Peptides against a protein of PDB entry 5JXT. Designs and how they scored, part 244

Target 1, 319 residues: chain A of PDB entry 5JXT
Amino acid sequence: SLLPKKEINVYIGMSEMQVKWYQKILEKDIDAVNGAGGKRESKTRLLNIVMQLRKCCNHPYLFEGAEPGPPYTTDEHLIYNAGKMVVLDKLLKRIQKQGSRVLIFSQMSRLLDILEDYCVFRGYKYCRIDGSTAHEDRIAAIDEYNKPGSDKFIFLLTTRAGGLGINLTTADIVILYDSDWNPQADLQAMDRAHRIGQTKQVVVYRFVTDNAIEEKVLERAAQKLRLDQLVIQQGRAQVAAKAAANKDELLSMIQHGAEKVFQTKGAFGTMAEKGSQLDDDDIDAILQAGETRTKELNARYEKLGIDDLQKFTSESAYE

## One batch from the design tools (peptide; made by RFdiffusion4, then SolubleMPNN)

Design b2_p27_4_s2 (from b2_p27_4, 12 letters changed)
Fold by OpenDDE base, seed 4:
Structure b2_p27_4_s2 (fold): chain B 319 residues (1-319), chain A 27 residues (1-27)
Amino acid sequence: as target 1 above (319 residues)
Amino acid sequence: MEEELKELEEKIKEREEKRNEELEKKK
């Protein structure tokens, strides 16, 4: 029988470089971040800030002129300059040692380029599919990954490309390197490994940059998912979930953790204490803390009714 | 092992060359 998937949010601190770039993004649009533009502030400007902050949470090298060089080199700096890469690097070593195989999903094809360079640098054999991958090449990559005795450890996918009905039940670990605004897209990605034909316990690790916009992206996605479930259960099809964040919601998301980011010199959390030198105990602590926070997050939304879930109030997430 | 290491080193070098070329095209 298919075992229920285990989902764990992995809360990860920013590297020093990510903090500097996060500050720079906020400072560039400080009037918008402070709400000084009021009703005149464009939703487009706020969406652009959100997009830049999400890029920063993924990897600073997604910005022009962030990567050290020229010459550009593939080295340890690719890992230690992004908190998610530091955790990924240690987690993949553990996953491989366990004889597991892993799907890594991202919203950003340019992040998959960084992950390819990382895979080559670490000697990990991988497959890749994104939105630009030809149909024949997708079939070939899936077949190569799913072959009995395949030496391909990692499958790199964009979340949307992975949603296209493919079977990847030869993997038992799913890493969501970032989250979709639509929680159904992430579920569809997980369902590539968690379906009929899976023989192992599927574990899903959702990477979330701590004290950053990604916490609010996650909260909003969890809220939406619970609302969608309750609407289906109650037959209230007319509750048009206002799918689009309003300006005040976007502003609140941008402001989340911004003050602490401005006050921070260096890295955040475990990245400040150990940087790239995380050991197995540090990874266990991160995973345990993540499992606790995941249970707390789920418990908050399980108690809320439809009317409460329709109100995105920054306050209702803390009661 | 040595042949696999050389193949990895060549792949790294090709990717570095590609990144450097993409930068030159943006200038």
Scores: peptide ipSAE 0.089, ipTM 0.695, DockQ to the pose 0.641
Fold by OpenDDE base, seed 1:
Structure b2_p27_4_s2 (fold): chain B 319 residues (1-319), chain A 27 residues (1-27)
Amino acid sequence: as target 1 above (319 residues)
Amino acid sequence: MEEELKELEEKIKEREEKRNEELEKKK
């Protein structure tokens, strides 16, 4: 029988470089961030800020002029300048020692480029599929990954390209490096490993930048997923259409953690305390804290009715 | 929201791809 998948949100602090870039993004559009634009602020401008903040949460090298150089080098700076990379680097070592194989999903093909450089730097054998990968090359990559005795440890995928009904049950670990705004896209990605033919417990690690926009992206995705479930159960198909974030919702998401980010000198959380010197106990603590917060998040939305789930609760922006 | 964000992500990707192609042509 297929075991239920275990999903854990992994809450990760920003590196010092991410904090600096996050501050810079907010400062560039400070009037919009403070709501001073009012009714005149375009939804598109707010969406652009959200996109830049999400890039920052993934890796600062997604910005032009962020990478140190010339000379440009692939080195430890690729890891320590992004909190998610620091956690990923430790987690992958553990996953490999356990004899597991891993799918890594991202929304951003340019993040997959960084992850390829990382894989090469660490000597991890990988496959890659994104939106630009030709159909024949996709088949070849899947077959190479799935072959008996494959030496490919990692499969790098864009979430959408991974959603194409492919079978990757030869992996038992899924890392969502970032989240889709559509929780169904992430579920479809998980279901590449969590299918008939899987012999192991599938574990999904969802990386979430703590005290940043990604917490609100996650909350909104969880809210939407619960709403979709209730709409299906109650036969109220018309309710799903109101899922577009309004300007006030986008502004609330942008403002979440912004004050603390402005007050922060250096990195956040475990990144401030240990940086790249995270050990196995630190990873266990992060995973345990993440499992607790994941249960709390799920329990919060399981108690809400359709009418409550249709309201964006702005109140959690200042806690 | 998803469609609008998807379209923005696609437009950003297209702009990034175009910029990378322009940078490669300048080498």
Scores: peptide ipSAE 0.043, ipTM 0.491, DockQ to the pose 0.025
Fold by OpenDDE base, seed 3:
Structure b2_p27_4_s2 (fold): chain B 319 residues (1-319), chain A 27 residues (1-27)
Amino acid sequence: as target 1 above (319 residues)
Amino acid sequence: MEEELKELEEKIKEREEKRNEELEKKK
């Protein structure tokens, strides 16, 4: 029988470079971040800030002029300048040693470009599919990955490309490098590995930048998922679940952790203490803390009714 | 929201790609 998926949110501190770029993004639009634009602030401007902050949480090299150079080089700086890459680099070594194979999903095709450079640099054999991949090339990549005795360790996918109903049950580990605003898109991506024909325990690692906008993206996604489940169970119309974030919700998400980011001179959490020198015990601690926080997050939303879940409770930025 | 964000992400990507192509042509 197919085992249930294990889902673990992996909370990761920003690197020093990410903190600097996160500050720079907030400072550039400080009036919008402080809500000074009021009713005149465009939803589009807030959405742009949200997107830039999400780019920063993924990798600072997603910004023009962030990568050191010229000459541009693929080296250890590609890893240590992004908290998610530091954790990914350690986690992939463990996954490979266990004889597992991994799907890595992102919303951002440009992040997959960075992950390709990383795979080449580490000597990981990979396949790639994104929205631009031709249909024939998608089939070829899937077949190459799924073939018996495939030497392809990693499959890099955009979450949208992963939604296309493909079977990747030859992988047992899923890394969501970032999250979709729609939790169903992430579930559809996970279900590429968690399907009939899977013989192993599927484990899903969801990377979440700690003390940043991604925590609020995750909370909103968890809220929506629970609302969708309750709406289905109660036979109520789906109208409530698709509510776009309003301006105040977007502003609250942008403001989350911003003060602490401005006060931070270095990296966050384990990234401040050890940076790229994370060992296996540090990874175990991060995973254990993540498992605990995941259970707490789920338990919070499981207790809420439909009426409570329709209100985006911005918990006060003061706890 | 998801569609609007997706359209914005695509427009920004297209603009970034166009800038990179223009920078490569100036070398």
Scores: peptide ipSAE 0.039, ipTM 0.489, DockQ to the pose 0.026
Fold by OpenDDE base, seed 5:
Structure b2_p27_4_s2 (fold): chain B 319 residues (1-319), chain A 27 residues (1-27)
Amino acid sequence: as target 1 above (319 residues)
Amino acid sequence: MEEELKELEEKIKEREEKRNEELEKKK
């Protein structure tokens, strides 16, 4: 029988460089961040801010002029300038030592480019599929990864490209480097490893930047997933969860952690204390804290009814 | 193994070259 998957949200502090870029993004649109635009504020403007903040949470080198150089070089700065990369780098060493194989999912093909450079820099053998990958090349990459005795350790995928019914049960670890706005897309990604033919315990690590926009993206995704489950159970097909965030929801998401980000000098949390010197005990502490916060998050939404879940009030999840 | 690593190193180099060229075009 297929074992239930274990899902752990891994809450990661921003690097010093991420904090600086996060501040810069907020400052550029400070009037919108403060809600001064009121009803006149463009939903498109707020969506653009959200997308820039999500890019920052992934890697600062997704911005033009962020990468140090010229000359541009692939070196340790690729890792220590992004909190997710620092944690990923330590976690992958552990995953490899335990004889596991890993799927890494992102929404951003440009982040997969950074992850390719990282894989080469660390000597990790990998496969890649994104939305631009031809059908034939996709088959070849899947076959190369799944072949008996494959030396390919990592599969890099965009979440949507990986969602297309493929079998990757030769991996037992899934890393969601970022989250889709649709929690069903992330579930479909996990189901590439967590399906019939899997012989190992599948573990899913969802990376979440702490005290940032990604916590609110995660909360919204958890709320939507619970709502979708209750709608199916109650036969209320007409309660389509409003697929698109309203302006006030987007503004609340942008404002989350903004004050603390502005007050912060340097990095956040474990990234401030250890940075690139993160050890195995620090990783264990991050994973344990993440497991606790994951249980707490799920327990909040499991108690809510359909009517409560339809009200996206960040406040009602804490009362 | 060495050939696959060389192809990957070439891809990194091509990306670095592209980033350097994009910066020169903006000067």
Scores: peptide ipSAE 0.089, ipTM 0.703, DockQ to the pose 0.334

Design b2_p27_4_s3 (from b2_p27_4, 18 letters changed)
Fold by OpenDDE base, seed 2:
Structure b2_p27_4_s3 (fold): chain B 319 residues (1-319), chain A 27 residues (1-27)
Amino acid sequence: as target 1 above (319 residues)
Amino acid sequence: MEEEKRRHEELLREREAARNAALAAAR
C-alpha cells in the first residue's frame, strides 16, 4: 500500500542580500506598502510588489544587476546569498547520502536556471522540465530520470509543468522551493512522486521564507485547501473560494514582516547566527521547528468552519 | 552597463547550452 506522504514546512531566514533587496522593493513602492493610495492603489501594482517580494524570497539573482559581476562566475555566493539555497545545499547532501532521489518544484523557470547552475557547480546530475520544454523532450527527460540505475539525482520542474500527469515515483523526496497560490497545483506536483508504484515514504519539504510574504502565501493556500476539503465533505458547491486575493489581502500580505525587515541589519534567524555554515544539527533543528509549526498551522484551520474560513483575513490567523 | 549586460547574456547562453546538453544526453 502507498504510505501517506509527510509534509513539512521548512521556515528559512533571509540572507543579508535578500533583506537588502526586500527593503529596496518595499521602499520603491512605500506609498503602496503604507496603504496611502487607498482605493486609488492599483491591484496590478500590489500584485507586482507581491511578485517582486516572492522573487526576493526565492533568490536575489532573479533581479537584474543583483548577481556579482562582471565577470559572472558560479561560486559559493550563489548559495550563501539565498537562505533557501543554503538549506537546499545541506539538505541535498543528506538526501543523496540516504540514497534518495529528489524532485524540486518552483513557480519560476528563472529560478530553475539558478538551480541548474547550482547543480553544475555541485556536480549533481539532473533533469529539467518547464513550460517551454517540448513534448518529446519531456518524455526523454522523464524516461532518463526513471530508467533503472539512473544516475540523475535531481529533477527540476516548474510546478505547472510537473502537473501534467507524469509519473516520477522513482523519486521519494519532493522539495517545493516556493508555493503556488493554488494549493491544488502543489498537491498535483507532490502526486508525481506520491503515486501507485512508489515503494518509499514520500517526504515533502515546503520551503517558506520566514518573516516574509511567503508565510502569508502559505497561510492563504492552507486556508483555501481546508475550505476546498470542507466544501467537498459538505457537498456545498456554492462556496466559490475567491480565486484571487482582494486589494486589502494583498496589502496585508505585503505589510507582513515589513517593519522587522526595515529594522534588520544583516540576515534573519539561523542565517544571521551561522550564515552558510549550517551543520547537520542545525538542519535537524530547522526541520523539527518546521514540523512543529506545520502542525500548529494545520491545527488552526482544522478548527474553523466554512463560514469562518470565508471571512478569514490573514489578520485573523494570528488572533 | 553594456559590458555587464553582454556578460549576463553570455551566462544565460551558457545555461541554455548546458540545459540543451542535458536534454541531448537524455535522448
Scores: peptide ipSAE 0.025, ipTM 0.598, DockQ to the pose 0.033
Fold by OpenDDE base, seed 1:
Structure b2_p27_4_s3 (fold): chain B 319 residues (1-319), chain A 27 residues (1-27)
Amino acid sequence: as target 1 above (319 residues)
Amino acid sequence: MEEEKRRHEELLREREAARNAALAAAR
């Protein structure tokens, strides 16, 4: 029988470089971030800020002029300059040692380019599929990954490409490097490994940058998922989940953690304490804390009714 | 081991070259 998926949010602090770039993004549009633009601020401008902040949470090298060089080299700086890469690097070593195989999903094809460079740098054999991959090349990559005795450890996918109904049950670990605004896209990605033919416990690690916009992206996605579930259960087809965040929701998301980011000198959380020197005990602590926060997040939304879930609750459950 | 190491180093250089070229083309 197929075991249920174990889903764990992995809350990760920003590196020092991420903090600096996050500050720079906020400062560039500080009037919009402070809501000083009032009714004049376009939803498009706020969406652009959100996109830049999400890029920063993924990797600072997604910005022009962020990568050190020329010459541009692949080295340890590719890892230590992004909190998610530091955790990924340690986690992949464990996954490999356990004889597991891993799917890594991102919303950003350019993040997959960084992950390819990382895979090559670490000597990880991989496959890649994104939105631009030709149909024949997709089939070939899937077949190469799924073949008996495949030496391919990692499959790199855009979440959109993962949604295409492919079977990757030869992997048992799923890493969502970032989250989709639509939780169904992430579920569809997970279901590439969690299908008929899977023989192992599927574990899903969802990376979430702590004290950043990604927490609010996750909360909104969790809210939407619960709403979708309740609508299905109650047969209320008319509850169109607000497909897109409004201006006030976007502004609240941008403002989340911004003050603390501005006050921070250096890195956040475990990245401030240990940086790239995370050991196995630190990873266990991060995973345990993540499992707890995941349960708390789920429990928060499980108690809410449809009417409550239709309101964007920017309010922390701690008031 | 030596051949695998050589292949790894070659692939690394190719990826670095590709990255450098992509960044040069974006400017």
Scores: peptide ipSAE 0.133, ipTM 0.764, DockQ to the pose 0.572
Fold by OpenDDE base, seed 3:
Structure b2_p27_4_s3 (fold): chain B 319 residues (1-319), chain A 27 residues (1-27)
Amino acid sequence: as target 1 above (319 residues)
Amino acid sequence: MEEEKRRHEELLREREAARNAALAAAR
């Protein structure tokens, strides 16, 4: 029988470079971040800030002029300048040693470009599919990855491209490098590995930048997922209408952790303590803490009814 | 500024070339 998937949110501190760029993004629009724009602040401006903050959480080199150079070379800086890359680099070594194969999903094709540079730099054999990949190249990449004795360790996918109903049960590890606003898109990504024909325990690692916008993206996704489940169970089809974040929700998301980011000199959490020198014990601690916080997050929403889940609780924005 | 832009465009081309090489190796 197919084993239940294990899902773990992996909470990752920002690197020093990410903190600096996160501060810079907030400072550029400080009046909007402080809510001083009031009714004049456009939803589009807030959405743009959210998108820039999410880019920062993924990798600072997603910004023009962020990458150190000249010379522009792929080296260890590609890893240590992003908390998610530091954790990914250690986790992939462990995953490879255990004889697993991994799907890495992102919303951002430009992040997959960075992950390709990383794979080349580390000597990892990989396949890639995104929204721009030709149909024939998609088939070829899937077949190359799934073939018996494939040397392809990593499959890089955009979450949307992974949504195409493909079977990747030759992988047993899924890394969601970032989260979709729609939790169903992430579930569909996980279901590429977690399907009939899987013989291993599927483990899903969801990377979440700690003390940043991504925690609120995750909370909103968890809330929506629980709401969708309850709506299905109760036959109340009409409740699905509040899919888009309002201005106040977006503002609250932008403000989350902003004060602490401004106060921070250097990196966050384990990135401040260890940086790129994370050992196996540090990874185990991150995974264990993540497993605990994942259970707590799920337990928070499991107790809520439909009416409660339709209310945005702003309270967690100031903690 | 223009030279930094040119170098950034060069890096993007190198990434695209690496991507194309990875795609070719999957064929």
Scores: peptide ipSAE 0.023, ipTM 0.594, DockQ to the pose 0.030
Fold by OpenDDE base, seed 4:
Structure b2_p27_4_s3 (fold): chain B 319 residues (1-319), chain A 27 residues (1-27)
Amino acid sequence: as target 1 above (319 residues)
Amino acid sequence: MEEEKRRHEELLREREAARNAALAAAR
């Protein structure tokens, strides 16, 4: 029988470089961030800020002029300049030691380029599929990964490219390096490993930048998923889930953690305490804290009715 | 292994070319 998926949100502090770039993004549009633009502030401008903040949470080298160089080199700086890479680097060593194989999903093909550089730098054998990958090359990559005795440890995928019904049950670990605005896209990604033919416990690690916009992206996605489930169960087809965040929701998401980011000198959380020198105990602590926060997050939405789930108020996030 | 190295070197060249193009456009 297929075992249930274990999903754990992994809450990760920003590196010092991420904090600096996060501050810079907020400062560039400070009037919009403070809501001073009033009726004149466009939803498009707020969506652009959200996109830049999400890029920062993934890796600062997604910005032009952020990567050290010239010359541009792949080295330890690729890891320590992004909190998610520091955690990923330790987690992949553990995953490999246990004889597991891993799917890594992102929304950003440019992040997969960084992950390819990382894989080569660490000597991890990998496959890659994104939105630009030709159909024949996708088949070849899947077959190479799934073949008996495959030496490919990692499969790098964009979440949307992974959504295309492919079978990757030869992997038992899924890392969502970032989250989709549509929680169904992430579920479809997980279901590449969690389907008929899987023989292991599938574990999903969802990376979430702590004290940043990604917490609100996750909350919104969880809320939407619960709403969709309740609408299906109650047969209330008329609840048009307002698919797009309104202006005030986007502003609230941008403002989340912004004050603490401006007050922070250096890195956040475990990244401030240990930097790139995370040990196995630090990873266990991060995973345990993540498991607790994941249970708490799920418990919040399980108690909510359809009417409560339709009201994304900033106030309901603090209760 | 050799193909993965070649692809990495190609990616590095593409990154460098893109960065140089962006630096040239900013001038």
Scores: peptide ipSAE 0.040, ipTM 0.569, DockQ to the pose 0.269

